# Designs tried in a protein design run: peptides against a protein of PDB entry 1EBD. Part 57

Target 1, 138 residues: chain A of PDB entry 1EBD
Amino acid sequence: KASYEGKVAAEAIAGHPSAVDYVAIPAVVFSDPECASVGYFEQQAKDEGIDVIAAKFPFAANGRALALNDTDGFLKLVVRKEDGVIIGAQIIGPNASDMIAELGLAIEAGMTAEDIALTIHAHPTLGEIAMEAAEVAL

## One batch from the design tools (peptide; made by RFdiffusion4, then SolubleMPNN)

Design b2_p17_4_s3 (from b2_p17_4, 10 letters changed)
Fold by OpenDDE base, seed 2:
Structure b2_p17_4_s3 (fold): chain B 138 residues (1-138), chain A 17 residues (1-17)
Amino acid sequence: as target 1 above (138 residues)
Amino acid sequence: DLEARTVQIMELGRALR
């Protein structure tokens, strides 16, 4: 957020038209394991009356996480049931701070769980966990 | 659990923004 707003401000000072237009702001805690979130938590969506699917996939089921011997945690997708649109994601695990970027992009673009499930992810990667969680949401 | 703790940390982080 602050970095993005700083860029917009710098562009405006330079006389270039720019706007702060975003749907979701990622939050990261660089702990061990790392924690990352973007958009809605499951309970927040429920509290707003949004009917959601919370699809969870563990790092322990991912080939890259196994190869790294770092299998603690999970990825959770929060998917709106009405249209399959991803409205939130939480990641607790290795590289969560980088993995959240794909899901931030998906939310900003209004993508569905199907869009991610049908996107080919490189093997073996931690990024495949997003694809696997998206498949769980279908 | 780990998830509940993470939610709490993230909510605290939001309250500081």
Scores: peptide ipSAE 0.098, ipTM 0.694, DockQ to the pose 0.037
Fold by OpenDDE base, seed 5:
Structure b2_p17_4_s3 (fold): chain B 138 residues (1-138), chain A 17 residues (1-17)
Amino acid sequence: as target 1 above (138 residues)
Amino acid sequence: DLEARTVQIMELGRALR
C-alpha cells in the first residue's frame, strides 16, 4: 500500500494520470501458516450485492504441499457469477505471501476463473492450487 | 476452525480500513 501510494504520488507530480485501486492491493500476514488476501472477500462481495462463487481448494490435496509436509490451509477464489471474473482471493498456507501476486495480477487484468484454469502450472508446485481452485469455480 | 477464524479476522481488518 504505502509503496504503491508513493508511486501514484510520484506519477502525479510528473504529470501522469494515476489512481489508487484499493481493491487490488494485497494484504499479507507473515504468520505460520502465512495469510494473504487481495480483492473482495466473499462476505464483502455479498454485502455489496454481488452474486459470487467461493471456490476453495485445500493444500492437503496439493502434491507440493504434501512433499513439504505443510498441508494446512487453503486457497479461496471469489468469482463473480455473472461473467466468471475473479474479484478476490484469499490464501492461508505455505508461500501465501508470494502466491498472492499471481492472483493480484489476474484480478487487475480482469481474468476469469477459466483463464486461470486453462493456464498450465508446473508440476508439482504450490501454484497449481490456483488452477485447481479455478477449476472448482467452473 | 482456525482457518475460518483467520479469514474472519482478515475480513474484519479489511472492513475497518
Scores: peptide ipSAE 0.107, ipTM 0.706, DockQ to the pose 0.037
Fold by OpenDDE base, seed 3:
Structure b2_p17_4_s3 (fold): chain B 138 residues (1-138), chain A 17 residues (1-17)
Amino acid sequence: as target 1 above (138 residues)
Amino acid sequence: DLEARTVQIMELGRALR
């Protein structure tokens, strides 16, 4: 957040068009397991009257997590039911702090769960869990 | 559970920003 705001401010001072959009600002807790979030939480979306699908996939079902013996947690996608657009994501598990960036990109680009589900993720990888959670949302 | 606790702490963290 602060780093991005600093960049936007510098661009504005230089006379370039600049906007601050906070829709996909990531939050990370470097605990064990790591925790990461971007966009809406499920309850937050519901409180705002957004009808959502909460699609959850566990690391215990991820081949790479099994191979690493690090299977605690899950990935959750918060998907708007109206159009299938991803509006939030939460990850608790291995490499959550890095994996959240893909989902931040998806939210900023206005991508759907279908877009992620149809994106080939290398097997076996931790990142594949995003595709699996997206398939749950379909 | 772990999910509920994590969501609560992260939501609180966002509210403090």
Scores: peptide ipSAE 0.107, ipTM 0.709, DockQ to the pose 0.038
Fold by OpenDDE base, seed 4:
Structure b2_p17_4_s3 (fold): chain B 138 residues (1-138), chain A 17 residues (1-17)
Amino acid sequence: as target 1 above (138 residues)
Amino acid sequence: DLEARTVQIMELGRALR
């Protein structure tokens, strides 16, 4: 947020069209395990009256996480039931701070869980957990 | 619970922005 707002401010000062018009601003905590979130939390969506699927996949079932001996945590997708659109994601686990960017892109683009499930992820990678969680949402 | 604690931390962090 702050870095992006600084860029927008610099562009505005330079006379370039720039706006902070984003659906999904990521939040990261560089703890061990790392924590990242973008868009809605499950309870937040429910409190707003959005009917959601919370699709959760554990790093303990991810081949790359197993190979790294770093299997704590999970990825959660918050998917709107009406249309399958991803409206939020949370990651607790290895490389959560970087992995959240894929999900931020998906939310900004209005992608569905099916779109991610049908996206081929390299094997074995931590990123496959997004595909696996998307499959859980189907 | 790890998730509950994480959600709490993330919500607090977001509220401070």
Scores: peptide ipSAE 0.103, ipTM 0.701, DockQ to the pose 0.039

Design b2_p17_4_s4 (from b2_p17_4, 8 letters changed)
Fold by OpenDDE base, seed 5:
Structure b2_p17_4_s4 (fold): chain B 138 residues (1-138), chain A 17 residues (1-17)
Amino acid sequence: as target 1 above (138 residues)
Amino acid sequence: SLEERTVRIMEEGRALR
């Protein structure tokens, strides 16, 4: 957030029209395992009256995670039931700090679980877990 | 689970921001 806002400010000072316009700010904890979140948590969405699907997929079922012997945790998608739009995501596991970026992009773009499920992810990668979780939401 | 508790902690931490 601060870095992005700094860039926007620098661009504005340089005479370029710019605005801070974002929906989802990622949060990362560089623990072991790593933790990352963007957008809504499931309970947060429910508390705001949003009917959601919480779709989880474990790293224990991810081929790359198995190969790395790093299978703790999961990816969770928070999907709005009305239209299938992804409104939040949480990752606990290997490379969560980097993998959250895909989901941040998805949320900012208003993408659905179907969009991610239909996106081909390279095999074997940790990133495939996003596709797998998206399939759970369908 | 430990993971579920971790998610709750993250949720609580975000609520404080």
Scores: peptide ipSAE 0.113, ipTM 0.714, DockQ to the pose 0.035
Fold by OpenDDE base, seed 4:
Structure b2_p17_4_s4 (fold): chain B 138 residues (1-138), chain A 17 residues (1-17)
Amino acid sequence: as target 1 above (138 residues)
Amino acid sequence: SLEERTVRIMEEGRALR
């Protein structure tokens, strides 16, 4: 957020049109395991009266995580039931800090769980867990 | 689980912003 706002400010100072218009801001904790979130948490969505599916998939079931011997944690998608749109995601596990970007993009673009589920992810990769979680949400 | 507790901490942290 701060880096993005700094870029926007720099562009504005340079006389370029620029705006801060985003739906979701990622949050990352570079711990072991890494923690990342973007958009709504499940309880946050519920508190706002949004009916959601919380689709969770564990790294223990991910082929790349197994190969890396780093299987702690999970990916959770928060999907709006009405239309299947992804409105939030949380990742605890390997490479969470980078993997959250795919889901940030999905949220910003208004993508559905189906969109992610139908996106081919290379096998075996950590990123494949997003596809697996999306399939759970269907 | 530790993971679920961590998610709650992250959620609480966001709520405090």
Scores: peptide ipSAE 0.105, ipTM 0.708, DockQ to the pose 0.036
Fold by OpenDDE base, seed 3:
Structure b2_p17_4_s4 (fold): chain B 138 residues (1-138), chain A 17 residues (1-17)
Amino acid sequence: as target 1 above (138 residues)
Amino acid sequence: SLEERTVRIMEEGRALR
């Protein structure tokens, strides 16, 4: 966030149009397991009157996580029911700090759960869990 | 579970900002 705001400020000073968008700012806790979040939490969306699907998939069902013997946690997608658009995501588990970037991109671009579900992820990888969670949301 | 509690804490922390 601070780095992004710094870039916007620099562009404004240089006389270029700039805008700050705070929709998809990631938050990461580098613990074991790692925790990462972007966009809406499920309850936050509900409190704002957004009808959502919370689609959760566990790392215990992910082939790469099993191979690594690191299967604690899950990925959760927060999907708006009206149009299937992903508005939030949370990851607790291996490599959460890096994996959140894919979902940040998806939210920023206004992608749907279907878009992620139809994206081929390499097998076996931790990243496949995003596809699996997206399929749950369909 | 630990995971469920962690998510709740993260949600609560964000709501307070």
Scores: peptide ipSAE 0.109, ipTM 0.715, DockQ to the pose 0.035
Fold by OpenDDE base, seed 2:
Structure b2_p17_4_s4 (fold): chain B 138 residues (1-138), chain A 17 residues (1-17)
Amino acid sequence: as target 1 above (138 residues)
Amino acid sequence: SLEERTVRIMEEGRALR
C-alpha cells in the first residue's frame, strides 16, 4: 500500500492521471503460515448488503502443499452471487504473500470465479488452490 | 480454530486502515 500510494503521489506530482484504488490493495502478514488478504472479507460484504458466496479450499487438498509437507491453512474466495465477480480473497498458508497477487489482479480486472476456474494452472502448484476455490464457488 | 481467529484478526486490522 505505501509503495503504491507513493507511486500514485509521484505520478500526480508529475501531472500524470492517476488514482488510488484500494479495492485490490493486498494486506500481507509474513508470519508462519503467511496471511494475505485482498478486497472484501465475507463479513464486510454482508455488512454492506452484498450477497456473497464464500468458497474455501484447504491447502491439505493441494498436491504441491502435500509435497512440501506444508498443508496448514486455506484459501477463501468472496464471490458476489449476482454476477459471480470475485470481490475478495483471503489466504492463510505457504506462499500466501505471492499467491494473493493473482487474486488481486482478478479483482482489479473484475473477473469472475468462472474466469479463474477456466484458467489452466500448472500442476502441481499452490496456485491451483485458487482454481479449486473458484470451482467451489460455481 | 486458529485459522478462523486469524481471519478475524485480519478483518479487525483492515478496519483500522
Scores: peptide ipSAE 0.073, ipTM 0.694, DockQ to the pose 0.038

Design b2_p17_5_s2 (from b2_p17_5, 7 letters changed)
Fold by OpenDDE base, seed 3:
Structure b2_p17_5_s2 (fold): chain B 138 residues (1-138), chain A 17 residues (1-17)
Amino acid sequence: as target 1 above (138 residues)
Amino acid sequence: SMEEFRKKALERIAARR
């Protein structure tokens, strides 16, 4: 966050248009299992009057997680019902700290659950769970 | 407010599609 704000300030000083957006700022806790979040939580969206789908997929159903014998947790997508745009994501599980970056990119790019569902993910990988959760949201 | 800011941010993000 501070690094991003520094970049925005530098761009403003240089006379370039810049905008601050705090929606897609990632937060990570390096616990076991790891926890990561970006954008809206489901309840935050509801409190602001946004109709959302909370699409959840468990690591227990992920082929790579099974192979690693590390199947605790899940990925959750928060998807706006009006247009299918991804507005938040939470991951509890293996490699959550790195996997959250894909979803941060998806939010910043204005991607839908369909965009992620139609993106080919390598099999078997932990990252494949993002595609699976996106399919749940369709 | 933060709520108003977030709503406007989401509109900008969605417009990037």
Scores: peptide ipSAE 0.093, ipTM 0.704, DockQ to the pose 0.076
Fold by OpenDDE base, seed 1:
Structure b2_p17_5_s2 (fold): chain B 138 residues (1-138), chain A 17 residues (1-17)
Amino acid sequence: as target 1 above (138 residues)
Amino acid sequence: SMEEFRKKALERIAARR
């Protein structure tokens, strides 16, 4: 966020049209396990009257997490039921701080759970968990 | 408000499709 604001400010100073337009702002905690979030939490969506699917997939079922002996936690997708659009994601587990970027991109692009489910992820990777969670949401 | 912020964010997301 701060880095993006700095870029917008620099562009404005340079005379280029730019605006701070926040759509999906990631939040990361570099704990062990790492925690990351982008967009809506499930409860936030519900509190705002958005009908959502919360699709959860555990790292204990991820081949790369097993290979790393780091299987604590999960990925959760928050998917709007009306159109399947991903409106939020939370990750607790290995490499959550980096993995959240894919989901931030998906949200920014207005992607659906189907879009992620149909995206081939390399095997075995931690990133496959996003695809697995998206499949749960279908 | 945070609610208005989120609403506007979702509208922008929808407009990108």
Scores: peptide ipSAE 0.093, ipTM 0.696, DockQ to the pose 0.049
Fold by OpenDDE base, seed 2:
Structure b2_p17_5_s2 (fold): chain B 138 residues (1-138), chain A 17 residues (1-17)
Amino acid sequence: as target 1 above (138 residues)
Amino acid sequence: SMEEFRKKALERIAARR
């Protein structure tokens, strides 16, 4: 976040047009389990009058998490109901700090839950949980 | 406001599709 804001500031100082996007700025806590978030939380969207689907999938149902014996937590997608666009994601669990990058990219690209659900993820990986959560949102 | 900023950001993101 600070690096991104610094880049935007540097571009502004240089006289180049730049924009800040506060929706797709990730936040990470390197706890055990790790926590990561990007975009809207479900309640934030509701408070702003956005009708959303909160699609949750647990690490306990993920093949790689089971194999690693690290099944605490979940991934949550916040999906705008009107058009299926992903507007937020939260991950609590193994490798959340790295996994959030895929979802940040998806939000910035204006992707839908269907786009992720139809993307083949390698098996078995922790990353499959994004695909599974996207399927829940359909 | 931050709310207005986020709404504009979502509109910009949606326009990329």
Scores: peptide ipSAE 0.094, ipTM 0.690, DockQ to the pose 0.077
Fold by OpenDDE base, seed 5:
Structure b2_p17_5_s2 (fold): chain B 138 residues (1-138), chain A 17 residues (1-17)
Amino acid sequence: as target 1 above (138 residues)
Amino acid sequence: SMEEFRKKALERIAARR
């Protein structure tokens, strides 16, 4: 957030038209395992009266995670039931800090779980777990 | 507030569909 807002401010100072227009702010903790989040947590959505599906997929079932011998954790998608729109995501596991960017993009673009489920992910990759979790949400 | 931010976020998500 601060880095992005700093860039917008620099563009404004330089005389370029710029505005802060973001939907979701990623949060990352570089622990072992890494933790990353963007948008709503499941409980936050429920507390606001949003009917959601929390779709969870474990790294223990991901081919790349198995090959790396690093299978701790999971990816969770928070999906609004009425239209299938992704409103949040959490990752605990290998490369979570980088993997959250795909989901941040999906949320900002107003994508559904179906959009991710129908996106071809390379095999074998950690990123396939986003597709797998999206399929769970369908 | 974070509540206002989230409400606007959902509106922007819907508008991008």
Scores: peptide ipSAE 0.084, ipTM 0.687, DockQ to the pose 0.048

Design b2_p17_5_s3 (from b2_p17_5, 7 letters changed)
Fold by OpenDDE base, seed 2:
Structure b2_p17_5_s3 (fold): chain B 138 residues (1-138), chain A 17 residues (1-17)
Amino acid sequence: as target 1 above (138 residues)
Amino acid sequence: SHEEFRARALARIEARR
């Protein structure tokens, strides 16, 4: 966010037309476990009248997390129920700060839970949890 | 199939243009 806002500001100062028009601005907290979020929270979507599926998958069920002995937390997808479009994601767990980028891409690209579920993720990886959470949303 | 999945993904890209 701040880096992107800084780029937009620099472009504006340089006299170039620039706008902040992104839907999916990631937020990261480098705690232990890490926290990352992009797009809608489940409650935020509900408060706006969006019918959502909240698909949650725990790191304790991920093969890489088990192998690393770092199994705290979960990934949550917020999926619009009408069309399966991903509108938000939250990750609490190892490598959440990097893993959120895939989900940010998915949201900006208007991808569905099916798109992630049908994408082969390498095994065993922490990133595989995104595929697992997407399968839960189907 | 993977081919069918890719075809659907490409169709969504075209629908956004």
Scores: peptide ipSAE 0.151, ipTM 0.770, DockQ to the pose 0.130
Fold by OpenDDE base, seed 3:
Structure b2_p17_5_s3 (fold): chain B 138 residues (1-138), chain A 17 residues (1-17)
Amino acid sequence: as target 1 above (138 residues)
Amino acid sequence: SHEEFRARALARIEARR
């Protein structure tokens, strides 16, 4: 957030067209396990009257997490029911701070849960959990 | 479908022109 806002401010000062128009701003807590979020939480979407699916997949079912003996937590996708568009994501678990970037890209690009489910993820990887959570939302 | 996914990606590029 602050780094991007600083870039936009520098571009504006330099006379370039710039706007803070991004929807998908990530938030990370470097705890153990790590926590990452982008876009809506499930309750925030509900409070705004958005009908959502909260698709959750546990790291305990991820092949790479099992191989690393680090299986605490989950990935959650917040998917708008009307059109299947991803409007939020949360990760609690191994490498959450890096893995949130894929979901930030998906939200900013207006992608659906089907778009992630149709993207081949390497096996076995931690990132594969995004595909598994997307399949739960279908 | 994978084809429809790619078609949506192309439509986003066209909308930015």
Scores: peptide ipSAE 0.180, ipTM 0.781, DockQ to the pose 0.171
Fold by OpenDDE base, seed 1:
Structure b2_p17_5_s3 (fold): chain B 138 residues (1-138), chain A 17 residues (1-17)
Amino acid sequence: as target 1 above (138 residues)
Amino acid sequence: SHEEFRARALARIEARR
């Protein structure tokens, strides 16, 4: 957030039209396991009257997490049912702080769960869990 | 802008229907 706002401000000062029009701000807790969130929580979306799918995939089923012996937690996608657009994500688990960036990109871009499911993730990786959760949302 | 970026994504959704 602050770094992006600083960049937009610098561009504006330089006479380039730029606006802070982001949709999603990542929140990270660097605990063990790490916690990360971007966009809507499931309950927050429901409270706003958005019909959502909460697609959850556990790190215990991720090949890289198993190989690392770090299988605590999950990835959750919050997907709008009407059009399959990803509106939020939460990660509790290994590398959550970095992995949230893919989901931040997906939300900012207006991507669907199908867009993530159809994106080839390297095998085995922790990031592959985003594809697995997206497939659950289909 | 992020708004324009999302608008292109929504246009892809419409084109897939």
Scores: peptide ipSAE 0.094, ipTM 0.723, DockQ to the pose 0.100
Fold by OpenDDE base, seed 5:
Structure b2_p17_5_s3 (fold): chain B 138 residues (1-138), chain A 17 residues (1-17)
Amino acid sequence: as target 1 above (138 residues)
Amino acid sequence: SHEEFRARALARIEARR
């Protein structure tokens, strides 16, 4: 957030038209395991009256996580039922701080769970867990 | 803008339905 706002401010000072119009601000906790979030939590969406699917996939079922012997946690997608649009994501587990960026992109772009499920992820990677969670939401 | 980018992406989703 602050780094991006600093860039927008620098661009504005340089005479370039720029706006702070992002929807999804990532939050990261560099704990062990790492925690990352972007967009809505499931309960926040429900409290706003949004009907959601919470699709969860565990790192214990991810081939790369198994190979790394680091299988704690999960990825959760918060998907709006009406149209399948991803409105939030949470990751607790290995590399969560970096992996949240894909989901931030998906949310900013207005992508669906189907868009992620149909995106080919490299095997074996931690990132495949986003595809697996998206398939759970279908 | 991010808003315009999202709007274009959502329009693609609508066109697939």
Scores: peptide ipSAE 0.091, ipTM 0.721, DockQ to the pose 0.100

Design b2_p17_5_s4 (from b2_p17_5, 6 letters changed)
Fold by OpenDDE base, seed 3:
Structure b2_p17_5_s4 (fold): chain B 138 residues (1-138), chain A 17 residues (1-17)
Amino acid sequence: as target 1 above (138 residues)
Amino acid sequence: SMEEFRERALARIAARR
């Protein structure tokens, strides 16, 4: 957020048209396991009257996590039921701090769970869990 | 407020579809 706002300010000073247009701010806790979040939590969406699907997939079912012997946690997608648009994501598990970036991009681009489910992820990878969670939301 | 921010964010998400 702050870095992006600083870039917009610099562009404006340089005489280039620019605007602040962000939807989701990532939050990361570098614990063991790592925790990362972007966009809505499930309960926040419900409190605002948004009908959502909370699609959850465990690292215990991820091939790379099994190979690494690091299978604690899960990925959760918060998907608006009306149109399948991803409005939030949470990750607890290995490499959550880096993996949240894909989902931040998906939210900022207005992508659906179908868009992620139909994107080829390398096998076996930790990142493949995003595709698996997206399939749960379909 | 954070509520107002979320309302605007949701509107931007919808507008991008």
Scores: peptide ipSAE 0.030, ipTM 0.612, DockQ to the pose 0.045
Fold by OpenDDE base, seed 5:
Structure b2_p17_5_s4 (fold): chain B 138 residues (1-138), chain A 17 residues (1-17)
Amino acid sequence: as target 1 above (138 residues)
Amino acid sequence: SMEEFRERALARIAARR
């Protein structure tokens, strides 16, 4: 599956139409810190004339990241202003490769920042950063 | 094209709300 996702992500980055009609294809780089992205980048949305909010929350403010002494980076949500729908997300930081899955699901389901903000995340977890970033978008 | 893909993606997102 990871090989398939990597191939599809590479094709999406290259501007090739995927024969698979997914809305959000995750791209992951297993670096230190890890990098993950799904859907639109902020600038891509702007270049297409989509009015967006870029909501950013740092791992330095996440309780689990602090406890792990791994606080580099951030989560960014790209939210369409018209309806609050999440159209993209980027994560640089601890467990970005796994955490992007929640946001990929949210985008595919057509969820809003409010849907994520009102979803209870376990405390303390790295995953809470998605909720915190969603709250910034409100 | 990537543009056409994105347009379809946004339309699908909108249809799910």
Scores: peptide ipSAE 0.031, ipTM 0.609, DockQ to the pose 0.056; fails the geometry check
Fold by OpenDDE base, seed 1:
Structure b2_p17_5_s4 (fold): chain B 138 residues (1-138), chain A 17 residues (1-17)
Amino acid sequence: as target 1 above (138 residues)
Amino acid sequence: SMEEFRERALARIAARR
């Protein structure tokens, strides 16, 4: 957020039209395991009256996580039921701090769980867990 | 408010779809 706002400010100072137009702000805790979140939590969506699917997939079922012997945690997608649009994501587990960026992009682009499910992820990678969670939401 | 911020965020998501 701060870095993006700084860029917009610099562009404005340089005389280029620019606006702060973000949808999702990532939050990361560099703990062990790492924690990351972007967009809505499931409960926040429910409190606002948004009907959601919370699709969860564990790192214990991810081939790369198994190979790394780092299988604690999960990825959760928060998907609006009406249209399948991803409105939030949470990751607890290996490389959560970097993996949240894919989901931030998906939210900013208005992507659906189907869009992620149909995106080929390299095998074996931690990133496949996003595809697996998206398939759970279908 | 945070609510208004979220509403605007969801509107932008919808507009980009």
Scores: peptide ipSAE 0.023, ipTM 0.608, DockQ to the pose 0.048
Fold by OpenDDE base, seed 4:
Order: C-alpha cells, then sequence, then structure tokens
Structure b2_p17_5_s4 (fold): chain B 138 residues (1-138), chain A 17 residues (1-17)
C-alpha cells in the first residue's frame, strides 16, 4: 500500500494519470507468526450481505510446516457461495507475507476456489496450503 | 462428484485461454 501510494504520488507529480484500481490490497504484519490479509474478511463479507464460505486449513496439517517445525496458524479463504469466486484470504503462519501474493493474484483475476484447487502446488510446500483450503471450499 | 467437479473446472479454465 505505502509503496503503491508512493508510486501514484510520483506519477501525479510527473503529470501522468495514475489509475490502476486494485481490488485487493494486501496487508501484512511481519510478526511471529506473520499475519497477512487480502480482500474481504469473512465478517466484512457477511456485514455487506455476501453469502460466503470460510474455508480454513491449518499449518499443523501442512507437510512443509511440519518439516520446518513451524505449524502455528492457518490459511482462510473467503469464497462467495454463489459462484465460488475468491473474495478474500487471511494467513497466519510461516511465510504468510509472501504466500498472500498468490491469493491477491487469484482475487484480482476473478479466480474461484476451483482454479486454486486444480492448480498443482509442489509437495511439500507451504504454498500447498492454499490448494488444501481451496479444496475445503468446494 | 469429484469427477464432475474436475470436468467443470477444466472447462472453465479452458474457456479463459
Amino acid sequence: as target 1 above (138 residues)
Amino acid sequence: SMEEFRERALARIAARR
């Protein structure tokens, strides 16, 4: 966000139109465990009257997280029930700050839980948890 | 079924290409 705002400001000063409306701006806290979010939280979607599936998968069930001995937390997908479109994601756990980018891309591209579930993720990886959470949403 | 799910998903992915 801050880096993007800096680019927009620089472009405005340069007299260039700065208009890319991103749907999904990531928020990251570099804590231990890391926290990352993009798009809707489950409660935000509900408050707006969007019927959602909240699909949660724990790092304790992820093979790479087990191998790293870092199994705290989870990934949550917020999926619109009507069409299976991913509208938000939250990650608490190892490498959340980097892993959120896949989900940001998915949201910006209008992807569904099906798209992620059918994307081959390398085994064992932390990123595989996105596929597992997507399968839960089906 | 999982089979029907995969078929629908593959069709949707193919439609985006």
Scores: peptide ipSAE 0.016, ipTM 0.533, DockQ to the pose 0.061

